# Peptides against a protein of PDB entry 4GXB: the designs that were tried, part 66

Target 1, 277 residues: chain A of PDB entry 4GXB
Amino acid sequence: VPTEEVSLEVLLSNGQKVLVNVLTSDQTEDVLEAVAAKLDLPDDLIGYFSLFLVREKEDGAFSFVRKLQEFELPYVSVTSLRSQEYKIVLRKSYWDSAYDDDVMENRVGLNLLYAQTVSDIERGWILVTKEQHRQLKSLQEKVSKKEFLRLAQTLRHYGYLRFDACVADFPEKDCPVVVSAGNSELSLQLRLPGQQLREGSFRVTRMRCWRVTSSVPLPSGSTSSPGRGRGEVRLELAFEYLMSKDRLQWVTITSPQAIMMSICLQSMVDELMVKKS

## One batch from the design tools (peptide; made by RFdiffusion4, then SolubleMPNN)

Design b2_p15_4_s2 (from b2_p15_4, 8 letters changed)
Fold by OpenDDE base, seed 4:
Structure b2_p15_4_s2 (fold): chain B 277 residues (1-277), chain A 15 residues (1-15)
Amino acid sequence: as target 1 above (277 residues)
Amino acid sequence: SVPGQDIVFENPVFE
């Protein structure tokens, strides 16, 4: 791609548009710096955020596809998909809420965390009780961003990424689940017909390894899932989990977001390694 | 199914 100056749109979690002038040859970090400059985010806080490729749903929600890598050219990465539903989103890229303290001391950082948190609550990524919701709304009406965040930090799945509904082989074969990643775990929420909501917590420290697999289903007449086109790629995330003492078991999630799930796992592992150093 | 790609990640923080 020839080097040209272009206008690139980057969205915040709440859908706010940030327009930056960049070169088509600018790498992910260059674009991130441009976004930071546009927002007046200080340089020392840039590392707390990343750019993500997402698919915008009809309701405006974001389905995360992957994190943009350092060597990528964000303009090319998003435009090459030839679909307006794909967007670049700025989001915090750490998991430990303790890092919020560093970010929220800055006005711009505070605003970014606030906007993200409001959006995550509105989209149901962060789970709230009725009373908590009332308290949050009150704080939001008062525009008390710091207090809002402090309360939000105590909520279930604060800081998690929520994925689209998918299928897992746990606790039984072909279970419909909603997966969320955060706090060094994968949370699998399951609601079977006639049953209460169940949640399985899979801590990263108990995963020996994980695997991403791409496959093409074999045509087998009526056994082909309705709606799956010929040659459609199937993605799976599998992890080997220490269920109990000396008992390892594979758990497999079938999802088009398997790659993003794997990226989250790696990111959580990386953060844990930093803490151990 | 026909596998196309299989990438394995070992976990260094496994306990």
Scores: peptide ipSAE 0.499, ipTM 0.901, DockQ to the pose 0.613
Fold by OpenDDE base, seed 1:
Structure b2_p15_4_s2 (fold): chain B 277 residues (1-277), chain A 15 residues (1-15)
Amino acid sequence: as target 1 above (277 residues)
Amino acid sequence: SVPGQDIVFENPVFE
């Protein structure tokens, strides 16, 4: 495969652009190393971060598509989509906040975590009370990054990845939900008309298995999934969950981000396996 | 719908 030197743009969570010169044949790790070098991130901290393919929304928010795999060529992966809305994003790729301690010891690592956390709060991925928000803003104004992160680590959904609004069949069919992955769980938040916010927590350790299914709707126009038209591929994530003793039930999420959700599940499982070893 | 790809993952940390 022919190789050429190219300039590749990689975004941080806050939208900051990092330009790196790489080869078109450089694999994911090569690009990641180039980004690390550009940021002056130590080699021993590279493993705490990954490159993700995202779709940038008009408001600047990121819809995560998938994690780039080791064998991929990031330049090819992003450019082959032929759409400017697709970007490569650098983000931390671990779930346990204890690993923040390792990353925070380095100035660059601290800055990356800080920028990501600020962004996650601003985007509503991390849930904050009014008082917490005040405290966070005060710390941000003082540029007290370590204290900011320590407070943030205590907040609801710290370290979670929030997905776009989608549909689930729990607690009932065709429920609009917002799914978030983190802390070894999937959180399903829903707000039905006239009702307060409800959350379902699905711990990974209570999932027997999960599956990703792709299907093509029949030309009947009977699809209940918003934004899914005739002939469009429908993606679903389903997991078999231990609801109670000896009672397994399938929960199905219909979302274009089903693949990313599955990647998150696998990643959380992998991390748990490492902790158990 | 017409069934497409179905990938199943078994969970080794299931309790």
Scores: peptide ipSAE 0.497, ipTM 0.900, DockQ to the pose 0.629
Fold by OpenDDE base, seed 2:
Structure b2_p15_4_s2 (fold): chain B 277 residues (1-277), chain A 15 residues (1-15)
Amino acid sequence: as target 1 above (277 residues)
Amino acid sequence: SVPGQDIVFENPVFE
């Protein structure tokens, strides 16, 4: 692709648009730096954020596809998909809320975390009680961003990435689940009709390994699921989990976001490794 | 199913 100057749109978690002038040949870090410069985010805080490829749903929600890698060209990565549904999103890229303290010291960093957190609450990624919601709303009305974040940090699934509804073989085969990644775990939430919400928490430290598998379903005449177009690639994330002492069990999640889930796992593992050093 | 590409990640923080 010839090197050309282009205008690239990068979205914040709340859908706010950041337009940056970049070269088509600019790599992910170059684009990230351009976004940071546009936002007046200091250089020492750039590393706390990453660019993600997402698919924007009709309701404006983001389905995370993957994290843009360092060698990628964000302009090419997003435009090559030839769909306006795909966007580049800036989001924090760490899991431990302790790092919020570093980011919150800067006004721009604070604003970014605040906007992300508000969005995550609005989208139901962060779980809140009625009372907590009231408190959050009050703080939001006062525009007390620091206090808002401090309260939010105590909430269930703060800092988690919520995935689209998918299917898992846990606790039973073909269970519809909502997967969330955060706090060094995968949370699998299941709500069956007439039943209470069930949650399986899978700590990364109890995963021996995980795998991503891509397969093309053979056109078997009988798979009546109307919505899967013929020829769609099936992605699965499977992890081998220590259920009990000396008992490993594979858990398999079937999801188009299996790659993103794997990226989250790797990212959480990497962060844990840093803490152990 | 035609076995697709399988990428396996070992977890160094497995306890």
Scores: peptide ipSAE 0.501, ipTM 0.900, DockQ to the pose 0.612
Fold by OpenDDE base, seed 5:
Structure b2_p15_4_s2 (fold): chain B 277 residues (1-277), chain A 15 residues (1-15)
Amino acid sequence: as target 1 above (277 residues)
Amino acid sequence: SVPGQDIVFENPVFE
């Protein structure tokens, strides 16, 4: 493909549009640098953020597809899908909230974290009580971004990435769950009929391994599962988890976002390895 | 069922 100058739209978590002029041949890091320059984010903070491919849902929410890899060409990656629902999103790419301290020292970094956090709360990714919500709203009205973030850092699922509703085989087969990744864990939230909301916490350090499996269902004359067209690829994330002493058990999540979940696991593992070194 | 593709990741921080 010939190298051409193009205008590329990159969204922040809150939907704010950042237009950058890039080359079609620019790789992920080149585009990220262009976005950083447009936002006046300093070079030393670029590494705290990544570009993600997302699908914008009808309600404006983002379904994360995957992180753009270093060798990718973001313009090609998004345009090749030939659908306006696919977007490129800038988001922080670390898990430990301690790194917020580095980012918050800069005005632009602070604004990015603030906008992301506000959006995550509004979308229900970060869980808040009524009282916490009141406090957050007060701080938002005062535009006290630092104090807002400090409070937000204490909230349940701060820094987590929330996935679309899917299915797991835990605690029972075909259990509807909402998966969230963060704090070196996968959180599986489920509500069984007539039961209270339950959360299963699966710490990465207790996962021996995980796998992503793709399969094509055979044309069976049986009732196509609601919402799956004939011949659609089924994706699963499975991990082998240490449930108790010397007891390993596989947990399988069926989700179109299985790849993104795996990317999150790898990212969390990588961060833990850095801390261990 | 046609065998699907399977990618396995070993966890170096497993305890």
Scores: peptide ipSAE 0.499, ipTM 0.899, DockQ to the pose 0.612

Design b2_p15_4_s3 (from b2_p15_4, 9 letters changed)
Fold by OpenDDE base, seed 1:
Structure b2_p15_4_s3 (fold): chain B 277 residues (1-277), chain A 15 residues (1-15)
Amino acid sequence: as target 1 above (277 residues)
Amino acid sequence: SIPGVDLVFENPVFE
């Protein structure tokens, strides 16, 4: 691959742009180090963050596509898509909030976590009550970042990654759901017409296995899933879940973000394995 | 549908 100096834009969760000068041949870690240097993030904290490929929606929200792998060339990965909607985003890449303690001891780390958390709340990824929102706003106005994070750590879905609305076959076929990954689980939220918000919690420790499937729908005159045209690639994440004693059941999520969901599962599994070691 | 890629992951932390 030809080597050339280029300017690469990396976004923070809040949309802040970090411009770094890198080589086209720089791998993910090289780019991450460049971003860290630009932010004055210490080297020992780099491992708590990762680079993600995202699609920026019209409203500025990010749809996570995948985590960039170590062997990848971020410049090539993002530019090869030939669309300005694709961005590289820096985000924390651990799940256990206990690791926040290590990161927030540093000013830059604290700022990154704070910015991410503010963004996650604003985007509705972290669920807050009216009272909690008031408290958070007060702390934000005071710029009390540590206290803000401590409160945020207690909130529902803190540290979760929220996916775009998609479809699952649970609790029934073709059920519209919002999936979130975090705290060693997949949370499936749904609101059926006239009903209260329902949530299914699927703990990773109760998943025997999972799979990602890519398929091409056959031409059909039947009703297709919303947003999926004829001939479009269909991605599915399926996991075999222990519903009850000795009862395994497959749950299937149909989503363009199936790959990202799988990456999250693997990442959560990896973190759990480290804790067991 | 026409099958494509099928990647299966076993979970080592399954209980």
Scores: peptide ipSAE 0.497, ipTM 0.905, DockQ to the pose 0.634
Fold by OpenDDE base, seed 5:
Structure b2_p15_4_s3 (fold): chain B 277 residues (1-277), chain A 15 residues (1-15)
Amino acid sequence: as target 1 above (277 residues)
Amino acid sequence: SIPGVDLVFENPVFE
């Protein structure tokens, strides 16, 4: 494709639009730098953020598809899908909240974290009690961004990515679950009929390995899963987990976001590796 | 089902 100058829209977590002029041949980092420049984010903070491909749902929520890789051309990656529902989103790309301290020192970094956190709370990605919600709203009304973030950092699932409802084979087959990734774990939340909300925490350090599988259901025998058209690719994330001493068990999640879940696992592993070095 | 791509990742931080 010939190199051309184009206008590219990048969204913040809250849906704020950032328009940048880039080349069609610009790679992910080039586009990220252009977005940073547009926002007046300093160069030394660019590494704390990444570009993600997401699908915007009808309610305006984002379903994360994958992180854009370094070699990708974001303009091509998003436009090749030929659907306006696909967007590029800027989001922080680290897990340890300690790194917030570095980002919060800058006005633009602070604003980005604040906007993301507000959005995550509004979307229910961060879990809050009624009292905590009241406190957060009060701080938001006062526009006390630092105080807001400090309180938010203490909240359940702060810094987590929440995925769309999917299915797992744990604790039993075909369990509807909501998966969240963060704090070096996968959290699986489920509510079985007549039961209380249950959460399974799967720490990355207890995963021996994980895998992503793609399969095409055969036309003849596959129960038409509601909403899946004929010939749709089925994605699964499976991980082998140390349940107890010397007892490994595979847990399988069936989700169109299996790739994104795997990317999160790898990212968490990478961050843990940095801490060990 | 027809098998597609299977990507396996070993975890270096496994304990």
Scores: peptide ipSAE 0.499, ipTM 0.906, DockQ to the pose 0.644
Fold by OpenDDE base, seed 4:
Structure b2_p15_4_s3 (fold): chain B 277 residues (1-277), chain A 15 residues (1-15)
Amino acid sequence: as target 1 above (277 residues)
Amino acid sequence: SIPGVDLVFENPVFE
């Protein structure tokens, strides 16, 4: 691709648009630096954020596709998909809420965390009680961003990424689940007909390994669900989990976001390794 | 199913 100056739109978690002038040849870090400069985010805080490829749903929600890698050209990565549904989103890229302290000391960092957190609550990624919601709304009305974040940090699934509804083979085959990644775990929420919401917590430290698989279903004659067109790729994330002492079991999640889930696992592992060093 | 690509990741922080 010829090197040209282009205008690239990067979204914040709340849908705020950041327009940056970049070269088509600019790599992910170059674009990230341009976004940081546009926002007046200090250089020392850039590393706390990453660029993600997402698909914007009709309701404005983001379905995370993958994290943009260092070698990628964000302009090419997003435009090559030839769909306006795909966007580049800036989001914090760490899991330990302790790092919020470093980011929120800066006005711009604070604003970014606040906007992300508000959005995550509004989207139901962060789970809140009625009373907590009332408290958060009060703080939001007062524009008390620091206090808002301090309260939010105590909430269930703070800092998690929530995925689209998918299917898992746990606890039973073909269970509809909602997966969330955060706090060094995968959370699988399940609601079976007539049953209460159940949550399975799978800590990363108890995963021996994980696998991403891509497969093409064979056209079975009769039960081709009319909606899966010929050649739809099936993605799965499987992990081998230590269920109990000396008992390993594979758990398999079937999801178009299997790659993103794997990226989250790797990212959580990387962060844990840094803490152990 | 026709298998495609399998990517396996070992976990260095497995306890």
Scores: peptide ipSAE 0.500, ipTM 0.906, DockQ to the pose 0.611
Fold by OpenDDE base, seed 2:
Structure b2_p15_4_s3 (fold): chain B 277 residues (1-277), chain A 15 residues (1-15)
Amino acid sequence: as target 1 above (277 residues)
Amino acid sequence: SIPGVDLVFENPVFE
């Protein structure tokens, strides 16, 4: 692609648009710096955020596709998909809420975390009780961002990424689940017909390894589910989990977001490694 | 299914 100056739209978690003028040849870090400059985010806080490729759903929700890598050209990465549904989103890229303290010291950082957290609550990524919701709304009305975040940090699945409904082989084969990644774990939520919500928590420290598999389903004559077009790639994330002492078991998640899940796992592992050093 | 690319990641923080 020839080097040209272009206007690139980057969204915040709440859908707020940030327009930046960049070169088509600008790499991910260049674009991130441009976004930071536009927001007046200081340079020392840029590392707490990343650019993500997402698909915007009809309801305005974001389905995370992947994190943009350092070598990528964000303009090319998003435009090459030839669909306006794909967007670039700025989001925090750390998992430990302790890092919020560093980000919250800056007004812009605070605003970014606040906007993200409000959005995550509104989208149901962060789980809240009725009373907690009332408290959060009260704080939101008062525009008490720090207090709002402090309360939010105590909530279930704070800082998690929630994925689209998918299928897992746990606890049974072909179980519909909602996967969330955060706090060094994968959470698998399952609601079977007539049953209460069940959650499986899989801590990263108990995963020996994980794998991402891409496969093309063979045209099996029978179950043409009408919506799967011929030739759709099936993605799976599998991890080998220490269920009990000396008992490893594979858990497999079938999801178009398997790559993003793997990226989350790697990111959580990386953060844990930093803490151990 | 025809297996495609299989990417395996070992976990260095496995306990």
Scores: peptide ipSAE 0.499, ipTM 0.906, DockQ to the pose 0.607

Design b2_p15_4_s4 (from b2_p15_4, 8 letters changed)
Fold by OpenDDE base, seed 3:
Structure b2_p15_4_s4 (fold): chain B 277 residues (1-277), chain A 15 residues (1-15)
Amino acid sequence: as target 1 above (277 residues)
Amino acid sequence: SVPGTDEVFENPVFE
């Protein structure tokens, strides 16, 4: 693609559009810096955020496809998909809520975290009780962003990324699950017929390894996941988990977001490594 | 299913 100046739209979690003028040849960091400049986010806070490729659903929810890599050209990455459903989203890129303290010290950082958190609650990514919801709404009405965030930080799945409903082979084969990544874990929520909601927590520190597999279903195979057309690529994330002492077990998640899940795992691992150093 | 290429990631923080 020839180097040209273009207008690129980047969305915040709340759907706010940030228009930046960039070059088609600008890499992810260049675009991120442009977005930061547009928002008046200080340079020292840029590293707390990343650009993500998402698919916007009909209800306005974002299905995260992947994090844009450093070498990518965001303009090309999004436009090459030739679908208006695909967007670039700015989101915080750390997992430990302790880093919120650094970001919240700045007005723009605070606003970004607030907008993201409100959106995550509205989308059901952060789980709230009725009473908590009432408290959050009260704080929102008062525009008490810091207090809102402090309360939100205590909530279940705060800071988690929620994925679209998918399938896992745990606890049994072909279980419908909702996967969320956060707090150095993958949370698998499932509801079996006639049963209560169950959650499996898989801590990253107990994962020996993970893998992403791409496969094409055989035409004759009964592996038609409901809604997948014949010939669609099947993506799987599998991780080998230490279930108990000296007992490793593979858990496999079948999801179009397997790549994003893997990225989350790597990101959580990276953050843990930084904390250990 | 036709096996695809597996990219395996080893976890350095495995305990």
Scores: peptide ipSAE 0.464, ipTM 0.857, DockQ to the pose 0.589
Fold by OpenDDE base, seed 2:
Structure b2_p15_4_s4 (fold): chain B 277 residues (1-277), chain A 15 residues (1-15)
Amino acid sequence: as target 1 above (277 residues)
Amino acid sequence: SVPGTDEVFENPVFE
């Protein structure tokens, strides 16, 4: 692609648009720096955020596709998909809420975390009781961002990424699940017909390994689910989990977001490694 | 399913 100056739209978690002038040849870090500059985010806080490729759903929700890599050209990465549904989103890229303290010291950082957290609650990524929701709304009305975040940090699935409904082979084959990644775990939420909501927590420290598999379904004659066009790639994330002492079991998640799940796992592992050093 | 490209990641923080 020839080097040209272009206007690139980057969204915040709440859908707020940030327009930046960049070169088509600018790499991910260059674009991130441009976004930071536009927001007046200090350079020392840039590392707490990343750019993500997402698909915007009809309801305005974001389906995370992947994190943009350092060598990528964000303009090319998003435009090459030839669909306006794909967007670039700025989001925090750490998992430990302790790092919020560093980010919250800056007004812009605080605003970014606040906007993200409000959005995550509104989208049901963070789980809240009725009373907690009332408290959060009261704080939001008062625009008490720090207090709002402090309360939010105590909530279930704070800082998690929630994925689209998918299928897992746990606890049974072909179980519909909602996967969330955060706090060094994958959470699998399951609601079977007539049953209460069940959650499986899979801590990263108990995963021996994981893999992403891409497969093309063979045209099996029978179950033409009408909506799967001929030739859709099936993605799976599988991880080998220590269920009990000396008992490893594979868990497989079938999801178009398997790559993003793997990226989350790697990111959580990387953060844990930093803490051990 | 014909297994496509499998990328396996070993976990260095496995306990």
Scores: peptide ipSAE 0.463, ipTM 0.858, DockQ to the pose 0.581
Fold by OpenDDE base, seed 1:
Structure b2_p15_4_s4 (fold): chain B 277 residues (1-277), chain A 15 residues (1-15)
Amino acid sequence: as target 1 above (277 residues)
Amino acid sequence: SVPGTDEVFENPVFE
């Protein structure tokens, strides 16, 4: 690819646009550094953030596709898709909220975490009670970012990444679920008709392995699941989980975001490995 | 389904 100067748009979690001038040949880290410089984020905090490829939905919500890898060229990665719905997003890339302390010591880091957290609450990624919501709104009105984050850190699914509604074979086949990744787990939330919200927690430390499978469905004349056209690639994430003592069971999630889920698992594993070292 | 590409990851933190 010929090297040219280009303007690249990178979004924050709240949809704020950051325009950076980069080369088409700049790798992910180069672009990340450019974004950091534009935001006045210190170099020592860059490692707490990553660039993600997302699909922007009609409502402005982001469907995370994957994390951009180090060898990638973000400009090429996003433009090659030839769709304006694809965006590059800056987001924190660690799971342990203890790392927030390092980031929030800096004004820019604090602002980034605050903006992300506000967005995650607004999108329903972080689960809040009515009382908690009232408290958060009060703190937001006061622009008390540190206090806001401290409260948010105590909330259910703080720091989780929420995926689009998908299907799992747990607890039963073809069960509609909402998957979230965070705190070294996959949370599977489901609401069956007439039933209360149920959640299955799958801790990473109880996963022996996981796999991503890509397949093309055979043309079956039978009931196509609503929304999957003929010939669309089916992605699945399957993990082998220790359900009980000496009982391993495969759980399979069918989702276009299976790759992103796998990336999250690997990232959580990597972070756990660092903590054990 | 036609067998697709499988990428298997073993978990080093499995307990």
Scores: peptide ipSAE 0.462, ipTM 0.857, DockQ to the pose 0.611
Fold by OpenDDE base, seed 4:
Parts: C-alpha cells; structure tokens; sequence
Structure b2_p15_4_s4 (fold): chain B 277 residues (1-277), chain A 15 residues (1-15)
C-alpha cells in the first residue's frame, strides 16, 4: 500500500470519536502515540492502553474481535474489512486494578478510565446492585470521577471484558453461556430454562493449556440450520482445566470471539508472569 | 467437521 496521509477514527469505550492524522504505513504503536497526543495523554501512560478491532452492533455495543498487534497497520486492518461496522477502539489493556492508581493520577488517564467504566456499567459488563447503581449515578451527577472509580473498583466484574452470548460444553453439552474475561479468570454465566443464573469461574492459574480451533462444518444433509451459510468457519476455544486434585478436564467454548478470548488469556498470563518476576 | 488450524498455548503460570 502506498504511504499516504489519512484521517483515522479511533473510538473510546463510550463511543467518543478521536480523529488522528496518520500515515497508512503507521504501525499500531505509531497510531497509539498519535491518539495519545490528540488526547494529551502522557507518554508514560501509553503502555496502559491498547487498540482493539471491534464490530459495532446496531445498539452501539462493541463486539471485540481482537487486539491489534504491534506489526499491524491499523488503517489497513480496519479498512480491509470493507464494512463500516468495524471500528478501532482505545481501551485499557491491563487487568490488575492496582494499575488504575498510576493512570488516574493524570487528568486524561482519569477521564479515560471514567469513560470506560461508565460505559461498561451501562452495557452491563460490570454487575451492580440497585443500591450500587444509585450511588454510582449520584457520583456521576456530581462528576466525582475519582470517587466513582473507587466505588466501581469494588464491583463484580470490574475490569472484565464481556463477550457475546455463545455456547459451551460445560456444565453440559450445548449450554448457552455468556463469557467474561478478567481478574485472571474466565467467568461463564449460564441460565438454563427454569433455573437460576449460575456462574462458573475458571482461574487462569488452573488452566494447563488452551487452544483455538478453526473448522468448517461438514454439510450434514437435512438438519443444516438454514442460517449457517455454506462455508461458515466455526471457532472454538478449548482449555484444559484442573477441576480437582489430579483431575483435568477440557472445556470448550464455541464462539466467533474465540480468538479474542485467547488473546485475553495470554494477556492475563503475561501480567501474572510480570508479577511473579 | 474438517479440522482447520489448531494453535495450542501452554500456560507457564499453571500451578
């Protein structure tokens, strides 16, 4: 691709648009630096954020596709998909809320965390009680960003990424689940007909390994569900989990976001390794 | 299903 100056739109978690002038040849870090400069985010805080490829849903929610890698050209990565539904989003890229302390000491960092957290609550990624919601709304009305974040940090699934509804083979075959990644775990929420909401927590430290599988379903004769067009790729994330002492079991999640789930696992593992060093 | 690409990741922080 010829090197040209282009305007690139990067979204914040709340849908705020950040327009940056970049080269088509600029790599992910170059674009990230341009976004940081546009926002007046200090250089020492850039590493706490990453660029993600997302698909914007009709309701404005983001379905995370993948994290943009260092070697990628964000302009090419997003435009090559030839769909306006795909966007680049800036989001924090660490899991331990302790790092919020470093980011929120800066005005711009604080604003970014606040905007992300508000959005995550509004989207139901962070789970809140009625009373907590009332408290958060009061703080939001007062524009007390620090206090808002301190309260939010105590909430269930703070800092998690929530995925689209998908299917798992746990606890039973073909279970509809909602997966969330955060706090060094995968959370699988399940609601079976007539049953209460159940949550399975799968800690990363108890995963021996994981894999992403791409497959093409064989055209089985009559029961091809009419909606899966010929040639739809099926993605699965499978992980081998230590269920109990000396008992390993594979858990398989079937999801178009299997790649993003794997990226989250790797990212959580990387962060844990840094803490152990 | 026809097997596609499998990428396996070993977990270095497995306890």
Amino acid sequence: as target 1 above (277 residues)
Amino acid sequence: SVPGTDEVFENPVFE
Scores: peptide ipSAE 0.462, ipTM 0.858, DockQ to the pose 0.601

